# Peptides against a protein of PDB entry 4IGA: the designs that were tried, part 93

Target 1, 116 residues: chain A of PDB entry 4IGA
Amino acid sequence: KRVLIVDDAAFMRMMLKDIITKAGYEVAGEATNGREAVEKYKELKPDIVTMDITMPEMNGIDAIKEIMKIDPNAKIIVCSAMGQQAMVIEAIKAGAKDFIVKPFQPSRVVEALNKV

## One batch from the design tools (peptide; made by RFdiffusion4, then SolubleMPNN)

Design b1_p25_2_s3 (from b1_p25_2, 10 letters changed)
Fold by OpenDDE base, seed 3:
Structure b1_p25_2_s3 (fold): chain B 116 residues (1-116), chain A 25 residues (1-25)
Amino acid sequence: as target 1 above (116 residues)
Amino acid sequence: SKEDEVRKLVEELLKLSDEELEELL
């Protein structure tokens, strides 16, 4: 399966790329904000998206909503430091399938990838 | 832990219908 990695932090994208590839998945591409995420989803048609929430230009919640309009079957895993209950609820309402709180263990990401 | 709390919340939310989910927050 192919994964689109969305995070405004280059270090976080690098970390996720390492975890994803070592788990046997292919990285379809990367996005640095919500607008770019939507455009990359259209272009790359990935199987899975890892989505940050706090990003400039367009936040992750809005990006999830836009991607779900494009593909109602999109498989989106949120990865965020903002683990408040309200944020989790908003992410799932928007269409996300999982929510991983930063900082995370690599095994947690792998579990989420395998489950969606 | 916070991670376990969030996991549990996600599991419960995914059991809800679209209508039930819309009623939250």
Scores: peptide ipSAE 0.733, ipTM 0.951, DockQ to the pose 0.763
Fold by OpenDDE base, seed 4:
Structure b1_p25_2_s3 (fold): chain B 116 residues (1-116), chain A 25 residues (1-25)
Amino acid sequence: as target 1 above (116 residues)
Amino acid sequence: SKEDEVRKLVEELLKLSDEELEELL
């Protein structure tokens, strides 16, 4: 399966790329904000999206909403910091299928990928 | 933990969403 990685932090994208690749998934591409995420989703039609919440230009929740308009069956895993409980809930309401918490634990990332 | 608390809430929400989807199909 192919994964689109969305995060404004290059370090976070690199970390996820490593975890995802080692788990046997393919990285379809990367995006650095919500607008790019929507554009890349249209272009790449990935199987799974990992979506950061707090991003410039367009936040992750708005990106989820836009992607769900494009593909109601999109499989989106939201990525959050520990202090973002309310935002995670909003992301799930918007259509996200699961969540993972930063700092990432490889086992948790893989579990989420396998679950959606 | 905070993560466990959120996980519980998310799982409940996802179950409700699945039920709603099943009703539409």
Scores: peptide ipSAE 0.287, ipTM 0.719, DockQ to the pose 0.184
Fold by OpenDDE base, seed 1:
Structure b1_p25_2_s3 (fold): chain B 116 residues (1-116), chain A 25 residues (1-25)
Amino acid sequence: as target 1 above (116 residues)
Amino acid sequence: SKEDEVRKLVEELLKLSDEELEELL
């Protein structure tokens, strides 16, 4: 399966890419903001999206909503930090299927990828 | 843990969503 990685931080994308590839998944591409994520979803048609909802100066929930309009069957895993419980709940209500927390734990990332 | 607490809430919410979908079909 192919994964689109969305995060404004290059370091976080790198870490997630390493975990995803070691788990036997393919990285379809990367996006650095919500608008780019929507465009890349249309272009790449990934099987799974990892979506950062802690991106500064952006509403990560809006990106989820737009992707769900494009593909109601989209498999979106949100990435959050501790203290973002309300945003995680909002992401699930918007259509996300699971969540993982930062800092990334490889076993939790793999579990989420396997479940969606 | 805090993660486990959020996970329980998410799992409950996802179950409710599945039930609502089944009722519409």
Scores: peptide ipSAE 0.277, ipTM 0.708, DockQ to the pose 0.196
Fold by OpenDDE base, seed 2:
Structure b1_p25_2_s3 (fold): chain B 116 residues (1-116), chain A 25 residues (1-25)
Amino acid sequence: as target 1 above (116 residues)
Amino acid sequence: SKEDEVRKLVEELLKLSDEELEELL
């Protein structure tokens, strides 16, 4: 399966890329903000999206909503340092299938990828 | 842990209808 990685932090994208590839998944591409995420989703048609929340231009919640408009069957896993209950609720309401709190263990990401 | 709490929350939220999710916010 192909994964679109969305995070404004280059280091985080690199970390996720390493985890994803070592787990046997392919990285479809990367996005650095929510607007780019929506554009890349249209372009790349990934199977799974890992989504940051706090990003410039467009935040992750809005990006989830826009992607779900494009593809109601989108499989989106949130990866965020903002693990407050309210944010988790917002993400799931928007259409996310999972929510991983930063910092995370690689096994947690792999588990999420395998489950969605 | 925070991770365990969030994981459990997600599991519970995914059981809810859209209407029930709306009521939480």
Scores: peptide ipSAE 0.738, ipTM 0.952, DockQ to the pose 0.856

Design b1_p25_2_s4 (from b1_p25_2, 11 letters changed)
Fold by OpenDDE base, seed 1:
Structure b1_p25_2_s4 (fold): chain B 116 residues (1-116), chain A 25 residues (1-25)
Amino acid sequence: as target 1 above (116 residues)
Amino acid sequence: SKEDEIRKLVEELKKLSDEELEALL
């Protein structure tokens, strides 16, 4: 399966790319904000999206909403900080299938990828 | 843990959403 990685932090994208690749998944591409995420989703048609919440230009919640308009069956895993309980709930309400909490262990990421 | 707490809330929310969907069908 192909994964679109969305995060404004280059370090986080690099970390996720390493985890995803080692787990046997393919990286479809990367996006650095919610607007790019929507554009890349249309372009790449990934099987799974890892979605950061706090991003410039467009946040992850709004990106989820826009992606769900494009593909109601999109499989989005939201990536949240430990203090973002309310935002995780909003992401799930917007259509995200699961969540992982930063800082995350590789096994938690893989578990989420396997479940969606 | 805080992660487990969030997971519990998410699972409850998903359950409610599924029930709402079933009610529409």
Scores: peptide ipSAE 0.251, ipTM 0.686, DockQ to the pose 0.208
Fold by OpenDDE base, seed 3:
Structure b1_p25_2_s4 (fold): chain B 116 residues (1-116), chain A 25 residues (1-25)
Amino acid sequence: as target 1 above (116 residues)
Amino acid sequence: SKEDEIRKLVEELKKLSDEELEALL
């Protein structure tokens, strides 16, 4: 399966890319904000999206809502910081399938990828 | 843990959503 990685932090994208590829998934592409995420989703039609919440230009929750308009069957895993319980709940209500809390262990990322 | 607490809430929310969908059918 092909994964679109969305995070404004280059380090986080690098970490996720390493985990995803080692787990046998293909990286479809990367996005650095919610607007770019929506554009890349249309372009690449990935099987799975890992989505950061707090980003410039457009946040992850708004990006989830826009992606769900495009593809109601989108498989989105939200990546949240500690203390973001309310935002995670909002992301799930918007259509995200699962969540991962930062900092995360590689095994938790793989588990989420396998379940969606 | 914080993750466990959030997961419990998410799973409960998903169950409610599934029940609502089944009731609609």
Scores: peptide ipSAE 0.258, ipTM 0.688, DockQ to the pose 0.173
Fold by OpenDDE base, seed 2:
Structure b1_p25_2_s4 (fold): chain B 116 residues (1-116), chain A 25 residues (1-25)
Amino acid sequence: as target 1 above (116 residues)
Amino acid sequence: SKEDEIRKLVEELKKLSDEELEALL
């Protein structure tokens, strides 16, 4: 399966890319904000999206909503910092299938990828 | 842990959503 990685931090994208590829998934592409995420989703048609919440231009919650308008069957895993319970809940309500917390635990990332 | 607490809430939300979806089918 192909994964679109969305995070404004290059280091976070790199970390996720490493975890995802080592787990046997393919990286479809990367996006650095919510607007770019929506555009890349249309372009790449990934199987899974990992979506950061706090991003410039467009946040992850809004990006989830826009992607769900495009593809109601989108499989989105939201990536949140510890302490962002409310935003995780909002992401799930917006259509995200699961969540993982930063700092990333590889086993948790893989578990989420396997379950969506 | 805080993560476990969030996960429990998310699972409960998913369960409710699935039940709502099943009711529509």
Scores: peptide ipSAE 0.298, ipTM 0.714, DockQ to the pose 0.169
Fold by OpenDDE base, seed 5:
Structure b1_p25_2_s4 (fold): chain B 116 residues (1-116), chain A 25 residues (1-25)
Amino acid sequence: as target 1 above (116 residues)
Amino acid sequence: SKEDEIRKLVEELKKLSDEELEALL
């Protein structure tokens, strides 16, 4: 399966890319904000999206809503910061299938990828 | 943990959402 990685932090994208690749998934591409995430989803049509919530330009929740308009069956795993309980709830309401909390263990990321 | 707390709330929310969806079908 192909994964689109969305996070404004280059370090986080790199970390996720390593975890995803080592787990046997393919990285479809990367996005650095919600607007780019929507564009890349249309372009790449990934099987799974890892979506950061707090991003400049367009946040992850708005990106989820836009992606769900494009593909109601999109498989989105939201990546939240510790303490963002309300934002996670909003992301799930918007259509996210699962969530992981930063800082995360690689095994937790793999578990989420396998479940969606 | 905070993650466990969020997961509990999400699971409850998903349960309610599934029930709402089933009511529409």
Scores: peptide ipSAE 0.256, ipTM 0.687, DockQ to the pose 0.186

Design b1_p25_3_s1 (from b1_p25_3, 10 letters changed)
Fold by OpenDDE base, seed 5:
Structure b1_p25_3_s1 (fold): chain B 116 residues (1-116), chain A 25 residues (1-25)
Amino acid sequence: as target 1 above (116 residues)
Amino acid sequence: SEKEKEIQEALKKLGYDDARVYFAD
């Protein structure tokens, strides 16, 4: 399966790329904000998206909503430091399948990838 | 974690049974 990595932090994208590839998945591409995420989803049609929440241009919640308009069956795993109950619920309501709170264990990302 | 369990239960009550949350603490 191919994964689109969305995070405004270069270090986080690098970390996720390492986890994803070592777990046997392919990286479809990367995006640094929600607007790029939507554009890349249209272009690459990835199987899975890892989505940050706090980003410039467009936040992760809005990006999830836009991606769900493109593909109602999109598989989105949120990965964010915004672990408040209200934010988690909002992300799930928007269409995300899973929510991983930062900081996270790499094994949790792999588990989410395997189950989504 | 306690926070993970709390949010997971809240999601179930709202009808999102398939959602999974992962918290380190």
Scores: peptide ipSAE 0.688, ipTM 0.942, DockQ to the pose 0.791
Fold by OpenDDE base, seed 1:
Structure b1_p25_3_s1 (fold): chain B 116 residues (1-116), chain A 25 residues (1-25)
Amino acid sequence: as target 1 above (116 residues)
Amino acid sequence: SEKEKEIQEALKKLGYDDARVYFAD
């Protein structure tokens, strides 16, 4: 399966790329903000998306909503430091399947990829 | 973690029983 990695932090995208690749998945591409994520989703048609929340231009919640308009069956795994109950619930309500709080264990990302 | 369990329970009550939340211990 092919994964689109969305995060404004270069080091986080690199970390996720390493985890995803080592787990046997293919990296479809990367996005640095929510607007780019929506455009890349349309372009690449990935199987799975890892989504940050706090990003410039467009945040992850809005990006999830826009991606769900494009593909109601999109498989989105949120990876965010915003672990407040209200934020987690908002991300799931928007359409995310999973929410992984930062900092995370690499094995949790792999588990989410395998189950989503 | 306790927070993970609390949020997971809240999601189930709201009808999102297939969602999964992962928190560091």
Scores: peptide ipSAE 0.689, ipTM 0.941, DockQ to the pose 0.813
Fold by OpenDDE base, seed 4:
Structure b1_p25_3_s1 (fold): chain B 116 residues (1-116), chain A 25 residues (1-25)
Amino acid sequence: as target 1 above (116 residues)
Amino acid sequence: SEKEKEIQEALKKLGYDDARVYFAD
């Protein structure tokens, strides 16, 4: 399966790329903000998206909503430092399947990838 | 974690039974 990695932090994208590839998944591409995420989703039609929340241009919640308009069956896993209940609920309501709070163990990401 | 459990339960009450939340311990 192919994964689109969305995070404004280069180091986080690198980390996720390592985790994803070692787990046997393919990286479809990367996006650095929500607007790019929507654009790349249209272009690449990945099987799974890892989505940050706090990003410039467009935040992850809005990106999730836009992606869900494009593909109601999109499989989105949120990875964010914002682990407040309200934010988690908002992300899930928007259409995300899972929410992983940062910092996370690689195994948590793999588990989410396998189950989504 | 306790927070993870709380949020997970809240999601279930809202009808999102299949959603999963992962928190660091």
Scores: peptide ipSAE 0.679, ipTM 0.941, DockQ to the pose 0.838
Fold by OpenDDE base, seed 3:
Structure b1_p25_3_s1 (fold): chain B 116 residues (1-116), chain A 25 residues (1-25)
Amino acid sequence: as target 1 above (116 residues)
Amino acid sequence: SEKEKEIQEALKKLGYDDARVYFAD
């Protein structure tokens, strides 16, 4: 399966890329903000998206909503430091399947990838 | 973690039974 990695932090994208690749998944591409995420989703048609929340241009919640409009069956795993209950609920309501709070263990990401 | 369990329960009460939340603590 192919994964689109969305995070405004280059370091985080690199971490996720490493985890995803080592787990046997393919990285479809990367996006640095929510607007790019939506564009890349259309372009790459990934199987899974890892989505940050706090990003410039467009936040992750809005990006999730837009991606769900494009593909109601989109599989989105949120990966964010915003672990407040309200934020988690909003992400899930928007359409995300999973919410992983930073900092995370690589195994958590792999588990989410396997189950989504 | 307790926080993870708490949010999972909240999500279930809201009807999101299959949502998965992962917390470090």
Scores: peptide ipSAE 0.680, ipTM 0.940, DockQ to the pose 0.785

Design b1_p25_3_s3 (from b1_p25_3, 9 letters changed)
Fold by OpenDDE base, seed 5:
Structure b1_p25_3_s3 (fold): chain B 116 residues (1-116), chain A 25 residues (1-25)
Amino acid sequence: as target 1 above (116 residues)
Amino acid sequence: SAKEKEIQAALDKLGYKDNRVYLAP
């Protein structure tokens, strides 16, 4: 399966890329904001998306909503430092399949990838 | 943790049955 990695932080994208690759998944591409994420989803047709929330241009919640309009079956895993209840609720309502709070362990990401 | 319980409660309220959302240890 192919994964689109969305995060404005280069370090986080690198970390996720390493985890995803070592877990046997392919990295379809990367995006640095929500607008780019939507465009990359259209272009790459990834199987899974890892989605940051706090990003410039377009935040992750809005990106989830837009991707779900494109593909109601999209598999989006949120990965965010904003692990408060309100944000979890918003992500779920938007269509996220999982929510991982930063900082995280690699095994948690792998579990999410395997189960979505 | 308290935060984890809060998140789980929210999931339950929303009827989200896949309860794999959690905070890293």
Scores: peptide ipSAE 0.168, ipTM 0.678, DockQ to the pose 0.689
Fold by OpenDDE base, seed 4:
Structure b1_p25_3_s3 (fold): chain B 116 residues (1-116), chain A 25 residues (1-25)
Amino acid sequence: as target 1 above (116 residues)
Amino acid sequence: SAKEKEIQAALDKLGYKDNRVYLAP
């Protein structure tokens, strides 16, 4: 399966790329904000998306909503430092299949990839 | 952490199961 990695932090994208590839998944591409995420989803049609929330241009919640308009069956895993219940609820309502808190263990990401 | 516990509580309400994985119909 192919994964689109969305995060404004280069370090985080690198870390997720390492985890994803070691787990046997392919990285379809990367996006640095929500608008780019939507564009890349259309272009690459990935099987799974890892989505940050706090990003410039367009936040992750709005990006989830836009991707779900494109593909109601999109598999989106949120990876965020935001630790509020309200944010989790908003992400799930938008269509996210999982919510991973930063910092996280690699095994948590792998489990999410396998389950969505 | 407290943050993670709060998140887990929210996920539980939304139907998270099996090692903190949410599967929507």
Scores: peptide ipSAE 0.162, ipTM 0.662, DockQ to the pose 0.221
Fold by OpenDDE base, seed 2:
Structure b1_p25_3_s3 (fold): chain B 116 residues (1-116), chain A 25 residues (1-25)
Amino acid sequence: as target 1 above (116 residues)
Amino acid sequence: SAKEKEIQAALDKLGYKDNRVYLAP
């Protein structure tokens, strides 16, 4: 399966890329904000998206909503430092399949990828 | 994690039991 990695932090994208590839998944591409995420989703048609929340231009919640409009069957895993109940609820309501709180263990990401 | 367990507990309490949040061991 191919994964689109969305995070404004280059280090985090690099970290996720390492985890994803070591887990046997392919990285379809990267996006640095929510607007780019929507564009890249259309372009790359990934199987899975890892989505940050706090990003410039467009936040992750809005990006999830826009992607879900494009593809109601999109498989989006949120990966965010904003591990608050309210944010998790918002992400779920937007259409996210899982929510990983930063900092995370690599195994948590792999588990999410396998279960989504 | 402890954080994830806390979040899940809160979601359970609020009736959000659609298995959309997975907890790592």
Scores: peptide ipSAE 0.146, ipTM 0.669, DockQ to the pose 0.452
Fold by OpenDDE base, seed 3:
Structure b1_p25_3_s3 (fold): chain B 116 residues (1-116), chain A 25 residues (1-25)
Amino acid sequence: as target 1 above (116 residues)
Amino acid sequence: SAKEKEIQAALDKLGYKDNRVYLAP
């Protein structure tokens, strides 16, 4: 399966790329904000998306909503430092399948990838 | 953790029982 990695932090994208690749998944591409995420989703048609929340241009919640309009079956895993109850609920309501709080263990990401 | 349980309880009440939340320690 192919994964689109969305995060405004280059180091986080690199970390996720390493985890995803070592787990046997393919990286479809990267996006640095929510607007780019929506564009890349249309272009690349990835199987899974890892989604940051706090990003410039468009935040992760709005990106989730837009992607879900494009593909109601989109498999989006949130990876965010914002693990507050309200944020988790908001992301899930928007359509996210899972919510991983930073900092995380690689095994947690792999578990999410395997379950969506 | 207590926080995980709290969030999970909230999700369960909202009908998202299949979504399991795990937080960093």
Scores: peptide ipSAE 0.132, ipTM 0.740, DockQ to the pose 0.743

Design b1_p25_3_s4 (from b1_p25_3, 10 letters changed)
Fold by OpenDDE base, seed 3:
Structure b1_p25_3_s4 (fold): chain B 116 residues (1-116), chain A 25 residues (1-25)
Amino acid sequence: as target 1 above (116 residues)
Amino acid sequence: SEKEKEIQEKLKELGYDDARVYFAD
């Protein structure tokens, strides 16, 4: 499966790339904000998306909504430091399958990738 | 994680039974 990594932090994208590739998945591409995420989703048609929430240009919630318009079957795993109940619920309502709170254990990401 | 369990239960109450939440603590 191919994964689109979305996060405004380069170090986080690098970390996720390492986890994803070591787990046997392919990185389809990267996006640094929600707008890029939507564009890359259209372009790359990834199987899975890891999505940050707090990003410039377009936040992760809006990006999830836009991606779901493009592909109602999109598989989105949120990865965010925003672990408040309200935010988690909002992300799930928007269409995300899973929500991983930062900081996370690599095994949690792998588990989500395997189940989504 | 207590926080994880709390949110998971809330999601189930709201009808999102397949959603999974992962918390470090």
Scores: peptide ipSAE 0.694, ipTM 0.944, DockQ to the pose 0.790
Fold by OpenDDE base, seed 5:
Structure b1_p25_3_s4 (fold): chain B 116 residues (1-116), chain A 25 residues (1-25)
Amino acid sequence: as target 1 above (116 residues)
Amino acid sequence: SEKEKEIQEKLKELGYDDARVYFAD
């Protein structure tokens, strides 16, 4: 399966890319903000999206909502340091399947990828 | 994780039974 990695931090995208590829998944592409995420989703039609929340241009919550408009069956896994209950609930309500709080164990990402 | 469990319970209460939350600790 192909994964679109969305995070404004280059180091985080690199980390996720390593985890994703080692787990046997392919990286479809990367996005550095929510607007790019929406554009890349349309372009690449990935099987799974890893989504950051705090990003410039467009935040992850809004990106999730826009992607869900494009594809109601989108599989989105949030990866964010914003682990407050309210934020988690907002992400899930928007359409995310899973929420992984940063810092995370690589095995948690793999588990989410395998189950989503 | 206590926080993880609390949020999971809240999500189920809201009808999101299949949502999964992962907290390191």
Scores: peptide ipSAE 0.698, ipTM 0.945, DockQ to the pose 0.826
Fold by OpenDDE base, seed 1:
Structure b1_p25_3_s4 (fold): chain B 116 residues (1-116), chain A 25 residues (1-25)
Amino acid sequence: as target 1 above (116 residues)
Amino acid sequence: SEKEKEIQEKLKELGYDDARVYFAD
């Protein structure tokens, strides 16, 4: 399966790319904000999306909503430091399948990828 | 974790039975 990685932090994108690749998945592409995430989803039609929440231009919640309009069956895994109940509920309500709070163990990302 | 459990219970209460939350602690 192909994964679109969305995070405004270059180091986080690199970390996720390493985890995803070593787990046997293909990286479809990367996005640095919600606007790019929506554009890349349309272009690449990835099987899975890892989504950050706090980003410039467009945040992750809005990006999830827009992607779900494009593809109601989109498989989105949120990876964010914003682990407050309200934020988690909002992300899931928007359409995300899973929410992984930062900092996380690589195995948790792999588990989510395998189950989503 | 305790927080993970709390959020999972809330999600189920709201009807999101298939959602999964992962917290290290």
Scores: peptide ipSAE 0.701, ipTM 0.944, DockQ to the pose 0.802
Fold by OpenDDE base, seed 4:
Structure b1_p25_3_s4 (fold): chain B 116 residues (1-116), chain A 25 residues (1-25)
Amino acid sequence: as target 1 above (116 residues)
Amino acid sequence: SEKEKEIQEKLKELGYDDARVYFAD
C-alpha cells in the first residue's frame, strides 16, 4: 500500500518515511501543509494518509475535510502533538480513522497502518 | 494512559467505535 505523508516538519516526515518503509509500505509522496495534502491526494490517490494538524496555509482538520469530499473512503491517520480531547474528537469527526499523539512509538504507527 | 482511555471512551459514547487513539503515556 502507498502512503502520503503530511507534516510541516521535515524531520517528522523523514521519521515517518523510515517507519513506513521499514514496515513494508511505499511512500506515495509528501506534503508540507494541508493545501499541498489535498493536491497530492488528488494527484497520487494514495491508499493511506498520515496527517499532521498544526500546519501553515491549511491545518490538518480542514485538510481531512477536503480529502473526505474528494474520497469519502479515504484512510487518514492523524499524527499530532495536540492530544487534547477536543482536538482528537474534532479530527475523528472530520473523518480520520485514528489519532496518534506525538511523541509516539514507531510500532503505534505500524499498528495503525495495518488496521486502517 | 488515563487520558487515552478517557478519550477513547468519549469517542465510543459519540458513536465512533472503530476509532483508535494512541498516547505515549
Scores: peptide ipSAE 0.694, ipTM 0.944, DockQ to the pose 0.807

